# Peptides against a protein of PDB entry 3B8E: the designs that were tried, part 54

Target 1, 230 residues: chain A of PDB entry 3B8E
Amino acid sequence: PFLIFIIANIPLPLGTVTILCIDLGTDMVPAISLAYEQAESDIMKRQPRNPKTDKLVNEQLISMAYGQIGMIQALGGFFTYFVILAENGFLPIHLLGLRVNWDDRWINDVEDSYGQQWTYEQRKIVEFTCHTPFFVTIVVVQWADLVICKTRRNSVFQQGMKNKILIFGLFEETALAAFLSYCPGMGVALRMYPLKPTWWFCAFPYSLLIFVYDEVRKLIIRRRPGGWVE

## One batch from the design tools (peptide; aimed at target 1 F179)

Design b2_p26_1 (made by RFdiffusion4)
Pose (drawn by RFdiffusion4):
Structure b2_p26_1 (pose): chain A 230 residues (1-230), chain P 26 residues (1-26)
Amino acid sequence: as target 1 above (230 residues)
Amino acid sequence: VVWSIFFVSVVVLVVIAVFFVVSSLS
């Protein structure tokens, strides 16, 4: 959101105060719950891990996330940001350009008249909007995320999805999001109510992508002992 | 500890839900 905000100088898809809602807020309970997760095999049947090699935060870890599911999770939220506008004057292939504030009216685009008070709005189909969706879009995939980061070898089937806390940590997250996107007013610090009708589900298309993917490879992993590149 | 955190967070969520319902009825 901040990166592409510079390369193609488009409108800020995600705010800073908006980022401190995934960390010390929403993703919180989910990850804590990840811990209550149980065994995945008879581990008391393997030499002790050699602290010189198999680190905790491996770098394959980074690949399988910071450059793989952080992306298809990236596109999903970097999509909703578009159709959050298209239904307001989004430039499907346009927009790529600054958007002053002291401008106050003077300019708009794609058949419109945006600015002052609608400048609080020219930055409101984004502020109290686009951001907040690019937010729920996050959590949206954090589901298939939280349900894939529950094993590194077994399918959600071969390992029943019964992490009581996590399952009941999901609504414990999703709810925070809505109870926060429709907060009777805590929209001053955060943003405004994203139209329940669609503004949510739009990110859900991608979550199904995440899931099946890591779900597949794990087979490639199992159907292949020392699985190749994966 | 995980269960404690879970219970606390559920309570908090319930409180937020109640507050939200009350504010929506008012």

Design b2_p26_1_s1 (made by RFdiffusion4, then SolubleMPNN; from b2_p26_1, 25 letters changed)
Fold by OpenDDE base, seed 1:
Parts: C-alpha cells; structure tokens; sequence
Structure b2_p26_1_s1 (fold): chain B 230 residues (1-230), chain A 26 residues (1-26)
C-alpha cells in the first residue's frame, strides 16, 4: 500500500496509525493462530525424509503464499479506497499526482473530477474516511486468509472451523475493527472515521477471491503432487 | 440487531463528523 502511495503520488489510503494498528493489532493474533496451527500440523506430519530440503521447500511455499495473499489484501484495500473516493467525486485517474496539492494546507481549491472545489479540511475528512474502510477491508480479507491458512492441503470444507484459536483470532480482529471504527473519539485520536455498515461488504468479493484462489491452489496441489504450485 | 446498532452508530458518528466539519469551517 505504501509503495503504491509513493509511486502513484495519491492521497494516503492508509494512515500511519492505521498501519500501526494493523501491524501490531490485527496481524499479531492471526500470526499466533497460524503458528499454533502450523505447529500442530507439523507435529502430525511424519518427520520430513530430508529435514533441510523439505523445510526449505515448505518455507518457500509459505512465503510465496503469504506474499500472494498480502498482494490480494492490498488490492482489496485499494479497491475500497478508490470506490470511496470515486463516490466523493475523485475518480482514480484524477488522484494520480494529487498528493502534493492534497496535503497542502494552503490550497483550499483542489478540484475533484467534477470541478467541485475541496478545502483542506474537507479533503482530510475524505482521506480519513478512507482509512477505516481500508483497515476493515484488510480485516475481512484476513478472515479468509485465516480460514485458508488453517489447512495447507485440505479444503476448508474438509477440516471445518474446529480450531478455537482461529475463531478467537477472527473474533479479536472483528472486535478491534469494530472498536476502531465505531468507538467515539477514534476519528479524532486515530484519524479513523466511522464506517457505514455497507462498507464491510466491499471486502467480501476479495475474501471470496482469496478463498477461491486457495481452494484452486489446493486442488492443483492435490491433483499434481510435487508440482510447481506446491 | 447488530446491523441496526451499527447503522445507528454510523449515523450518529456521521452527524458528529458533519458537526465537526461545520466547526472547522468556522
């Protein structure tokens, strides 16, 4: 997200505080949940025939999967960001290069895609309105990620939602998202303005995409054991 | 009920934001 912000020079889609809340708040419990579930799955696995090579391959696969999921999460966040800004009159093309003028407090006549002038305060309200949906989008996409990561080889339908730690992680992320989104003062303190409940649904297509992607990946792995997708 | 509560809170917070926006314009 931050790289696209720098490269495209767009208004900041995710504030520093929001990033910190993701990195320290939402990612911690999922990571712990995944670590426990991975440890449990690895205990059930027979000792790798070659611990060095099999561990390295598994680490590479995990790293690649997390990298891909992270990219899909970022895409989901950016989609939500662009939708919100478009609904407020800023089309994606118009946002390119707008950052300099957007952040300038002395420029109070920044035009949207329809020629409406936006004051600095109005622009910052819209920017901060994007932070919360971006955060919520990440959380909702992480639900799918957690459900997916629960099973390395089996379909989610085969293993089910039996892991209590996973359920707790989902609950904690959702509770944190709700707290940050709807607690009074968070808009002022964290620059996270409250969301319309409808914005929670904007992430669902991406959660579904991740789910389908992983199920397809697992299906390919099952059909072609030892293939490049594994 | 949770959706209703969320909607009510979202509306209250939207009003608060509008009030804050008006206060910042002053």
Amino acid sequence: as target 1 above (230 residues)
Amino acid sequence: ELEKLAKERAEELKKLLEELEEALKK
Scores: peptide ipSAE 0.013, ipTM 0.247, DockQ to the pose 0.040
OpenDDE base, seeds 2, 3, 4, 5: peptide ipSAE 0.000, 0.000, 0.000, 0.000; ipTM 0.210, 0.215, 0.197, 0.251

Design b2_p26_1_s2 (made by RFdiffusion4, then SolubleMPNN; from b2_p26_1, 24 letters changed)
Fold by OpenDDE base, seed 5:
Structure b2_p26_1_s2 (fold): chain B 230 residues (1-230), chain A 26 residues (1-26)
Amino acid sequence: as target 1 above (230 residues)
Amino acid sequence: DLEELARKRREELRELLERFLEALAK
């Protein structure tokens, strides 16, 4: 998100504090869950395999899967960001290169896509309004990620929701998202303004996309063991 | 006022959750 912010010179889609909350608050439990799953999968490996080569391959596969999931997650966040800004009068094309004028506190007549002038304060309110739904979108997409990560090769439907760590992770992420979105003072402290409840559902198509992507990936792995998708 | 907005959004979320739970119970 930060790289796109710099390259495209768009208004900041996600605050630094929210990024830290994602990294420290939401990603820790998933990482622990995955570490336990790896340990469990390694214990269940009954076939004599070369432990050095298998470990390296597994690490590469995991890193690639997380990279792809992270990309879809970022796309979901940016989608939500662009929708909110568009609803407030700023179309995506108009946002390109707007950062310089957007962040200048002395420019109080920045025009939106419809010719409406926005003061610095108004622009920052809209920007901070985008921070919360971007964060919430990431959390909602992470629900799918966590569910997917419960199984390396088996369908989520086959293993069920028996992993207590996974359920705890989902609850923690949701509780954190609700706290940051609706707790008084978060707008001032974290630049996260209260979110309309409808925006929680904006990420659902991307969560579904990740779920479908992973199920297809796992299906391919099961049908073609040793293929390039592994 | 951000506090008033936050209160309204919390109330909206509560109503949404209640409706969702009612829909699941049917």
Scores: peptide ipSAE 0.023, ipTM 0.477, DockQ to the pose 0.034
OpenDDE base, seeds 1, 2, 3, 4: peptide ipSAE 0.020, 0.016, 0.019, 0.021; ipTM 0.465, 0.357, 0.422, 0.440

Design b2_p26_1_s3 (made by RFdiffusion4, then SolubleMPNN; from b2_p26_1, 24 letters changed)
Fold by OpenDDE base, seed 3:
Structure b2_p26_1_s3 (fold): chain B 230 residues (1-230), chain A 26 residues (1-26)
Amino acid sequence: as target 1 above (230 residues)
Amino acid sequence: ELEEIAKKRRKELEELLEALRKALEE
């Protein structure tokens, strides 16, 4: 998300503090939980036969877990960001290159896509209004990611949610999201303004899509062992 | 439709800001 902010010169979609909360609070506990659950799964029960091939498999797993999942999470967050800004008068095309004027406190007449003028204070409120839903979107998408990462081949329905640490991680990240979203003072301290409950549901289609995609992928793997989809 | 939503959101924001200003003056 921060890279797109720099490349596109758009208003900041996610604050640095929020990024730190994701990295330290949301991603760390789930990562630990996944490490424990993978040890319990049939993935770890296979003795390493060939260190070179197993390393490649692990690298692919790491790449998939951190690369692809992270990218899908970012896409979900950016979707939410663009929807919020569009609902506040700033269409995606208008946001390109707007950061310079957006962040200038002395410009109080920045026009939106419909010719409405926005003061610096108003713009910053809208910007900070995006931070919380962006974070919440990532958390909601992470629910699906954590659930699907339990096994390579087995359905979530077959493996179940036996890992107490994983369950704890899901509750912890959700509680953190709720705290950051609704606790008084977070708007000033973390620049995350409270969001309407409807924004929690905005991410659910993405989570469902990821879940369905992974279940279909796993189904294909089970039906065709050793296929390219692994 | 989107323009109307944007105008509504801006109005809500202005009302919120006005309410906050009044609360700070009291």
Scores: peptide ipSAE 0.095, ipTM 0.704, DockQ to the pose 0.021
OpenDDE base, seeds 1, 2, 4, 5: peptide ipSAE 0.019, 0.032, 0.007, 0.025; ipTM 0.359, 0.584, 0.255, 0.506; seed 5 fails the geometry check

Design b2_p26_1_s4 (made by RFdiffusion4, then SolubleMPNN; from b2_p26_1, 24 letters changed)
Fold by OpenDDE base, seed 1:
Structure b2_p26_1_s4 (fold): chain B 230 residues (1-230), chain A 26 residues (1-26)
Amino acid sequence: as target 1 above (230 residues)
Amino acid sequence: SLEELAEEARRRLAELAERLARAAAE
């Protein structure tokens, strides 16, 4: 997200505080929850042919899969960001290169895509209004991520939601997202303004996409054991 | 003011986040 912010020079889609909340609140607890997930029987029973090379290959494959999921998460966040800004009069194409003027407190006449002038304060409100939905989008997408990452080969439908710690992690991150989104004062304290409940649904297509991606990946692994997607 | 306190807290959190990001990049 931050790379796109720099490259495209768009208004900040995800604030530093929001990033911190993701790293500490939405990534850490789920990661701990995954550590307590029951090891997939196939992973634990598989003897490496070469302990050094096979471990490295497996780590690379895992890293690549997580990287792809992370990319989809970022895309989901940006989608939500662009939808909110578009709803407020800023079309995606208009946001390109706008950051310099957007962040300048002395410019109070930044025009949106419809010619409406926005004061610095108004722009910052809409910017901070985007931080919360981006965060929430990440959380919702992480639901799918957490559910799928507990297994490498078996379908989620086969293993189900048996890990109580994982379920707790999902509730914790959701509760944190709700707290940050709706608790009074979060707009001032954390630059996370209240979110309309409907915006939670903006993440669902991407959550579903990750879910489908992983299920397809796992299906390929099951059909072609030892494939590169494992 | 509460707002000043919140802004100061936010600054400190931002600085912490930047430090963590730098540490993660090393």
Scores: peptide ipSAE 0.013, ipTM 0.283, DockQ to the pose 0.024
OpenDDE base, seeds 2, 3, 4, 5: peptide ipSAE 0.006, 0.007, 0.012, 0.005; ipTM 0.266, 0.265, 0.271, 0.252; seed 5 fails the geometry check

Design b2_p26_2 (made by RFdiffusion4)
Pose (drawn by RFdiffusion4):
Structure b2_p26_2 (pose): chain A 230 residues (1-230), chain P 26 residues (1-26)
Amino acid sequence: as target 1 above (230 residues)
Amino acid sequence: TFSIFFVLLVIFAFVFFAISFTFYFL
């Protein structure tokens, strides 16, 4: 959101105060819950881990996330940001350009008249909007994320999805999002109500991508002992 | 204003309950 905000100088898809809603806020309970997760095998049947090699935060870990599911999770939220506008004057292949505030009216695009009070708006189909969606889009995929980060070898099937806390940590999250996107007014600090009708589901298309993927490879992992590149 | 604070309290109640519930089973 901040990175592409510079390369193609488009409108800020995600705000800073808006980022402190994934960490110390929404993703919180989910990860804590990840811990209550149980065994995945008879571990008391394997030499002790050699602290010189198999680190905690391996780098393959980074690959399998910081550059793999952080991306297909990236596109999903970096998609909803578009169609959050298209239904207001989004430039499918346009827009790529600054958007002053002292401008106050004077300019717009794709057949419109944006500015002043609609400048609070020219930055409201984004502020109290686009951001907030690019937010629920996050959580959206954090589902398939929270359900895949529940094993590194077994399918959600071979390991029943019964982490009481986590299952009941999901609504515990999703709810925060909505109870926060439709907060009777806590929109001052955060953003405004994203149209329940669609503004949510739009990110859901991608979550199904995440899931099946890591779900597949795990087979490639099992169907293949010392799986190749994966 | 009161509805805002009520919702916030509900959210915090659920968060702190879920965390406490987790720690109990850990």

Design b2_p26_2_s1 (made by RFdiffusion4, then SolubleMPNN; from b2_p26_2, 22 letters changed)
Fold by OpenDDE base, seed 4:
Structure b2_p26_2_s1 (fold): chain B 230 residues (1-230), chain A 26 residues (1-26)
Amino acid sequence: as target 1 above (230 residues)
Amino acid sequence: MEEVERVLEEMQRRVEELLKKIEEAL
């Protein structure tokens, strides 16, 4: 999010508070839950990692985490962001380079894509209206990410959903997301304005995409062990 | 709440200043 904010000079899509809510709130319990996952049925058939030659974080893991899944998650968030701004008169093409004027409190006549003028306060309301749906979108795609992280090679259908702590983590992050989105005072305290319930569904295609993508990836790994996809 | 808002605004300002410094360094 911040790289696109800088490179494209667009209004801030995800606030610092929402990032902290992801990192400290919604990610912690799910991440801990993975420590209680059952070993894959084939784990004892794999050669041990050589700690002298094999990096703990290799290029394949970086490519998978940041280059593939993380990019799909970011695309889901940005999709939600661009749709909300477009519904408020700001088409994606008009957002390019707008940041400087958007964040200037002395400019009260920033025009949208339809020639409507927006005050600084109105623009900040729209910006903060994007933060909560972006956050919720990340949580919804993290459901799929958490589920796919259960296994490296086996399908989720082969591994099953037996980890009660992981199931609890999914409910906890969802409950926390709902609390932060709809609890009175969160708009003032955290600048997280309430979102329409329909915005939860805009992330579902991306969550499904992550799940399908990873199951296809795992299927390829099972059919072609030792490939670049592993 | 007002104190939290002030802290959040200050944090946001600091982040924006850091981003500006990064932009100037690029």
Scores: peptide ipSAE 0.009, ipTM 0.298, DockQ to the pose 0.026
OpenDDE base, seeds 1, 2, 3, 5: peptide ipSAE 0.008, 0.007, 0.013, 0.007; ipTM 0.268, 0.268, 0.293, 0.276; seed 3 fails the geometry check

Design b2_p26_2_s2 (made by RFdiffusion4, then SolubleMPNN; from b2_p26_2, 23 letters changed)
Fold by OpenDDE base, seed 3:
Structure b2_p26_2_s2 (fold): chain B 230 residues (1-230), chain A 26 residues (1-26)
Amino acid sequence: as target 1 above (230 residues)
Amino acid sequence: MEEVEEVLKKMQELREELLKKIEEAL
């Protein structure tokens, strides 16, 4: 998200505070919960990793985590961001290069796509209105990410949802996201303004996409072990 | 920075409370 903010010179889609809330809040408990997951049924049939040749984090894992899944997450967040700004009069094309004027406190006549002028304060309200839905979108997509990370080869339907700590992690991150989104004073403290409940559903197609994508990937791995998809 | 630290502290407290509830439920 931040890279697109710099490259496209658009208004900030996700604040630094919201990033910290993701990294330190919503991601920690789910990540720890994976340590309590049951081993896959075929784990004893796999050769031990060679610590001298096999990296713990390989290029395939980086490509999967950051290149594929991370891109789908970012697309979900940006979709939400562009919809909110469009509903407030700023079409995506108009946002390109707008950052410089958007962040200038002395410019109080920034025009939207319909010729309406926006003060600095009004622009910042709209910007901060985007932060919470973007954050919530990431959390909703992370539900799918956490579930798919349970296994490398087995389907979630084969592995099941027996890890109580993982289930708790899903509830914890959701409860934390709801607290940060709706608790009075969070708009001032975190620049996270309340969102309409309907915005939670905007992320669901992306979560479903990740889940379906990974189940198809795992199905391919099971049918063709040792392929480039593993 | 102080506001962020207070929020981080509240998040840590909430996390600890939630972890205790998990341990009690498990």
Scores: peptide ipSAE 0.008, ipTM 0.279, DockQ to the pose 0.186
OpenDDE base, seeds 1, 2, 4, 5: peptide ipSAE 0.006, 0.000, 0.006, 0.006; ipTM 0.231, 0.215, 0.244, 0.248; seed 5 fails the geometry check

Design b2_p26_2_s3 (made by RFdiffusion4, then SolubleMPNN; from b2_p26_2, 22 letters changed)
Fold by OpenDDE base, seed 1:
Structure b2_p26_2_s3 (fold): chain B 230 residues (1-230), chain A 26 residues (1-26)
Amino acid sequence: as target 1 above (230 residues)
Amino acid sequence: SEEVERVLKLMEELVKKLLELIEKEL
């Protein structure tokens, strides 16, 4: 995500403090829950016949899965960001290269896609309005990721949501997202303004996409054991 | 890796199409 902001030179959709809250708060519990599920799955697996090759293949599969999920999370966040800015008059094409002028306190006549001039204060309000939805989008996409990662080989429909650690992780992430979004003073402290409940649903298509993608991936793996999808 | 790249490209195209749709509706 950060690389896209640098390359596209767009206004920063996520503040540094919010990034730290994601990295330390929302990513930690999912990672722990996944580590516990892996440990349970590995305890149930017979000793790998070749521990070196099977470990390497498993590490590669995990790294690829995390890389893919991270990219989908980033895309979901960016989608929400672009929707909010578009609703405020800034079309995605207009945002390209705008960051320099956007962050300049002395430029109070930045025009949107409709020719409306925005003061520095108004631009920062819109920017900070994007931070909370971006964060919430990541959390909602992480729900799908947690549900997906629970079942490496089986469909989510086959194993169900029986893992208490997963449910706890989902609750913790949701509680953190709600706290950061609605707690008084977070708008000033973390530059996260209160989110309208409707924006929670903007991430659902991406969560569904991740879910469908993983189910299709698992279906392909089951139909072609040893194929290129592994 | 090639399938991952294809999926990533497909997602990028989907995002571009979604952005275009948003721009058309807005």
Scores: peptide ipSAE 0.000, ipTM 0.232, DockQ to the pose 0.014
OpenDDE base, seeds 2, 3, 4, 5: peptide ipSAE 0.000, 0.000, 0.000, 0.000; ipTM 0.216, 0.226, 0.231, 0.202; seed 4 fails the geometry check

Design b2_p26_2_s4 (made by RFdiffusion4, then SolubleMPNN; from b2_p26_2, 22 letters changed)
Fold by OpenDDE base, seed 1:
Structure b2_p26_2_s4 (fold): chain B 230 residues (1-230), chain A 26 residues (1-26)
Amino acid sequence: as target 1 above (230 residues)
Amino acid sequence: AEEVEKVLEEMKRRVEELLERIKEAL
């Protein structure tokens, strides 16, 4: 998200506060919950022929899979961001290069895609209105990621949801998202304005995409044991 | 590099403003 903000020079899609809430709030309990998941025996049962190289290869493959999921997660956040800004009159193409004027307090006549002029305060309200949905989108996509991370080879439908700690992690991050989105004063204190409940559903296609991606990946692994997709 | 520095400075400013608002709210 931050890299795209710099490269595309768009209004900030994910605020500093939101980043901190992700890094310190939403990621910790889920990460702990995964530590209590029964490790899929696949990596542990494979006696590495060469412990150093085979471990490194497996770690690289796992890291690559997490990187891909993280990319899908970021795309989900950006989708929500662009939808909200488009609903407020800012088409995606119009946002390119707009950051400089967007963040300038002395420019109070920034035009949207329809010629509507936006004051600095109005622009900041819509920006901060995007931060909360972006955050919530990340949380909703993380639900899928956490469920997927339970196993590397088995389908979610085969493994089921037996880890109570994982369920607690999902509840905690959702509760945090709800708190940050709806608690009075969050707009003033954290620049996270209240989220319309409908925006929670914007992430669902991407959560589904992650599920489909992982199920397809696992299916390939099952059909081609020892393949590069492991 | 210059654009990155500008973004970092703006983020720093926003964090400082947030901290001030938190202090005022406490």
Scores: peptide ipSAE 0.013, ipTM 0.337, DockQ to the pose 0.025
OpenDDE base, seeds 2, 3, 4, 5: peptide ipSAE 0.012, 0.013, 0.000, 0.006; ipTM 0.283, 0.277, 0.205, 0.268; seed 3 fails the geometry check

Design b2_p26_3 (made by RFdiffusion4)
Pose (drawn by RFdiffusion4):
Order: structure tokens, then sequence, then C-alpha cells
Structure b2_p26_3 (pose): chain A 230 residues (1-230), chain P 26 residues (1-26)
């Protein structure tokens, strides 16, 4: 959100105060719950891990996330940001350009008249909007995320999805999001109510992508002992 | 200001309820 904000100088898809809503806020309970996760095999049947090699935060870890599911999770939120505007004057292939504030009215685009008080608006279909969606879009995929980061070998099936806390940590998250996107007013610090009708589900298309993917490879992993590149 | 505080209050209530539910489930 901040990166592409520079390369193509488009409108800021995600705010900073908006980022401190995934960490010390929403994703919180989910990951804590990840811990209550149980065995995945008879571990008391394997030499002790050699602390010289198999680190905790391996780098394959980074690959399988920071450059793989952080992306297809990236596109999903970097999509809703668009159609959060298209239904307001989004430039499907346009927009790519600054948006002053002292401008106050003077300019707009794609058949419109944006600015002052609609400048609070020219930065509201984004502020109290686009951001907040690019937020719920996050959590949206954090589901398939939280349900894939529950094994590194077994399918959600071969390992019943019964992590009581996590399952009941999901609504424990999703709810925070909405109870926060429709906060009777805590929209001053955060953003405004994203139209329940669609503004939510739009990110859900991608979550199904995440899931099946890591769900597949795990088979490639199992159907192949020392699985090749994967 | 009133709406902000109500929003904060509602959020805290929700969090407490969710924790109680999780506790009962566990």
Amino acid sequence: as target 1 above (230 residues)
Amino acid sequence: STSFFLGVFVLFVVVVVLFIIVFFVV
C-alpha cells in the first residue's frame, strides 16, 4: 500500500493508523490461538533438532509467506481498493496522480466534481472508505491464512479443524473488524462503514485462492517424499 | 465525542463477550 503509492503515485490504499489494526489488534487473538494447536505427528520419534540448522524462523518460511501468500493476499486487498472507488469515480486505468487537499474542489476525474467538503470526501471514498475495506480485505484472507497456518504437512481434513480457540477466535476477529467498521463513531480515529452489501465479500474471492493453494502443495509434499522445489 | 465513546464501549463489550465465550468453549 505504501510501496505502490510511490511507484505509480496513486491514492494511499492503506493508512498507517490503519496498519496498527492488524498487529496489536485483529490478528492478535488468531496467532495466539495458533499456539493451542496440537500435535501433527509422533514427535517423540525424531532426533533433537540441530540448533545449527533448522532455525525457528527459517527462510523458506519467508518464501512461503513474505513472497507467496503475502502476494495473493496482496492482490486481493489491492483489488478491493479499486472497486471501492469504481462505484464512485474510480479510474480503472486512470487516477495515477497526486491529490492535493488545499486544492479544495478545483479538480476531479472520470466524469465528476470532487473537492472541498468533497475533499474531505475526495479523501473519504478512501479515508473513511478504501482504507477500511483494504482492511476487512486483509482479515478476509486472514481466515484462509489462519486455516492454512495450522499445519505444514496435513490438510485441514487430515487434521480436523477443531482448535476451539482458533475457530472461536475467528469470529473473535472478524467481529472486531465490523464492530470497528461500523463503530457508532470510532470512525474519527479509524474509518467509516463499508457497505455491508458488497464492500466485504469483494476480498473473499481471493481467500479461496490462498486456501486451495497451500492445500494442494501439501499434497505435492506428501505425494512426494523429499518434495522437489516445494 | 459521545458517539466515539459509545463506539469504544461497544467494542470493549464485544471483546469481553468473546473472551467469555472462548473461556466457556475451552

Design b2_p26_3_s1 (made by RFdiffusion4, then SolubleMPNN; from b2_p26_3, 23 letters changed)
Fold by OpenDDE base, seed 1:
Structure b2_p26_3_s1 (fold): chain B 230 residues (1-230), chain A 26 residues (1-26)
Amino acid sequence: as target 1 above (230 residues)
Amino acid sequence: DEELRRGLEELEELKKKLRELIQKAL
């Protein structure tokens, strides 16, 4: 997200405080939850032919899968960001290169896509209004990530959700997201303004995309055991 | 902005290290 902010020179889609909340607040408990997840019986039964090479291949595949999921998460966040800004009069095309003027405190007549002028304060409110839903989008997409990471080969529908720690992690992330979104004073303290409940649904397509992606991946693995997708 | 960028880079590095540690612990 921050790389796109720099490259596209758009208003900051995700604040540093929000990033800290994601990295320290939402990612930690899920990671712990996954550490306590029982390995699939099928994974445990495969003795690595070569412990060094097979471990390296598995680590590379895992890292690539997490990288792809991270990209989908970022896309979901940016989608939510662009939708919110568009609803406030800033179309995505108009945001390109706008950062310099957006962040200038002395420019109080930045025009949106409809010619409406925005003061610095108004722009910052809209910017900070985007931080929360971006965060929430990441959390909702992380739900899918956590659920799919429970299994490597089996469908989530087959394995079910038996890990209580994982469920706790999902609850904790959701509770944190709700706290940051709706607790009074978060706008001032964390620059995270309250989120309309409807914006939670902006993440759902991307959450679904992750589920579909993983189910397709797992289906391929099941149909072609020993393939590079494992 | 530059300080913020540096802080974010440091955070990402810490996150990476944490992930690596978790992967090693698993």
Scores: peptide ipSAE 0.000, ipTM 0.271, DockQ to the pose 0.044
OpenDDE base, seeds 2, 3, 4, 5: peptide ipSAE 0.000, 0.000, 0.000, 0.000; ipTM 0.247, 0.306, 0.276, 0.254

Design b2_p26_3_s2 (made by RFdiffusion4, then SolubleMPNN; from b2_p26_3, 23 letters changed)
Fold by OpenDDE base, seed 3:
Order: C-alpha cells, then sequence, then structure tokens
Structure b2_p26_3_s2 (fold): chain B 230 residues (1-230), chain A 26 residues (1-26)
C-alpha cells in the first residue's frame, strides 16, 4: 500500500502507525501460534531435511505467503480505500497526483471530482477515515491467511482447528482491530477514525477468495504430489 | 508524538490483558 502511495502520488491510504499495528499487533501472535500447530499426518513419515542442501523455508512458500496473499490483501485494502474516497466525492482518477496539494495545509480549496472545495482539516478527516477500514480489511483477510497456513497439503477440514493458541490468535487480532477502530481517542492517537460495522463485511469476499484459492491449490497437490503447485 | 506514545501504551496494555486472558482460558 505504501508503494502505491509513492508511485501514484495519491493520499496516504494507510498510516505509518497503522502499519506498525499490523506488524507488531496482528502478525506476531498469529505467527507464534503457528509454531504450536499440529503436524500434518504425512509430515512425520517424511525423511529428515538435509540441512546442507535444503533451504530452511521453501522459496515458493515464502512467495505465496508474502507475495501472492499479500497482494490480495493490498487489493482488498485499496478497494475499500477507493470506495470511501469515491463516496466522499474523490473518484480514483482524480486522486492521481493529488497528494502534493492534499498534504499542503495552506491549500484549503482542493476540489473533489464534483467541484466541491475541501479544507485541509476536512481532507485529513477523510484520509484518516480510510485508515481504519483499510486496516480492518487486512485483518479480515489475515483470518483466511492464518487458517490456510496451518497446512501445506491437507485441507483445513482434514487438519481441523485443534490449536487453541491459533484460535486465540484470531480472536486477539480481531479484538485489537475492534479496539483500534472504536475506542475513543484513537482518531487522535493513531489517526484511526471509527468505521461503520458494514465495512467489516467488505473484506469477506477477499478472505473467501484466498480460502478457495488455497483449498483448490491443496486439492491439486493431493491429487498430483510433487507438482509445481507445491 | 505524545498521542502516538499514549496509543502505543494502550496497545501494550491491551496485549497484556489478552495474554492474561489466554493464560486463564487456554
Amino acid sequence: as target 1 above (230 residues)
Amino acid sequence: DEAVRRGLELLEELRKLLKELREKIL
């Protein structure tokens, strides 16, 4: 999201503090919880890894976890961002190159796509209104990511939700998102303004997409062991 | 900066409470 902010020169969709909340709040506990996940039924039957030849983590696994899934998360966040700005009069095309004037506190007559003038304060309210839904979108998509990361080959339906620490990680992440979204003072402290509950549902199609994608991927792996999809 | 610091303190307190809750329930 920050790269698109720089490349497109659009108003900042996700604040630095919000990024830190993702990295330190929502990602760490789930990642630790995965260390306590039960092994897949076939893992214990595999030969030990050769530490001299085998990498610690498969590059394909890294690419999927941080590349592909991360891209879908970002797309979900940006969709929410563009919808909110469009509802406030700023169409996506109008946002291109607007950052310079948007961030200038001395310009109080920035026009939206409909010719309405916006003060600096009004623009910052709209910007900060985007931060919370973007963050929540990432969290909701991370639910699916965390669940699918439990296994490499087995379906979630086969492996089950036996890890209580993982389940707790999902609730902790959700509780943190709710706290940051609705606790009084977060607009001032973290630049995260409260959002309508309906915005939580905007991310669900993306979570479902990730889940379906991974289940299909795992199904292919089970049917064709040793394929390029692993 | 002060507002950010207060926000981070609140986050840390929340994390602590959630950790304690985890230890009691799970």
Scores: peptide ipSAE 0.008, ipTM 0.318, DockQ to the pose 0.276
OpenDDE base, seeds 1, 2, 4, 5: peptide ipSAE 0.005, 0.000, 0.007, 0.000; ipTM 0.285, 0.265, 0.318, 0.279; seed 4 fails the geometry check

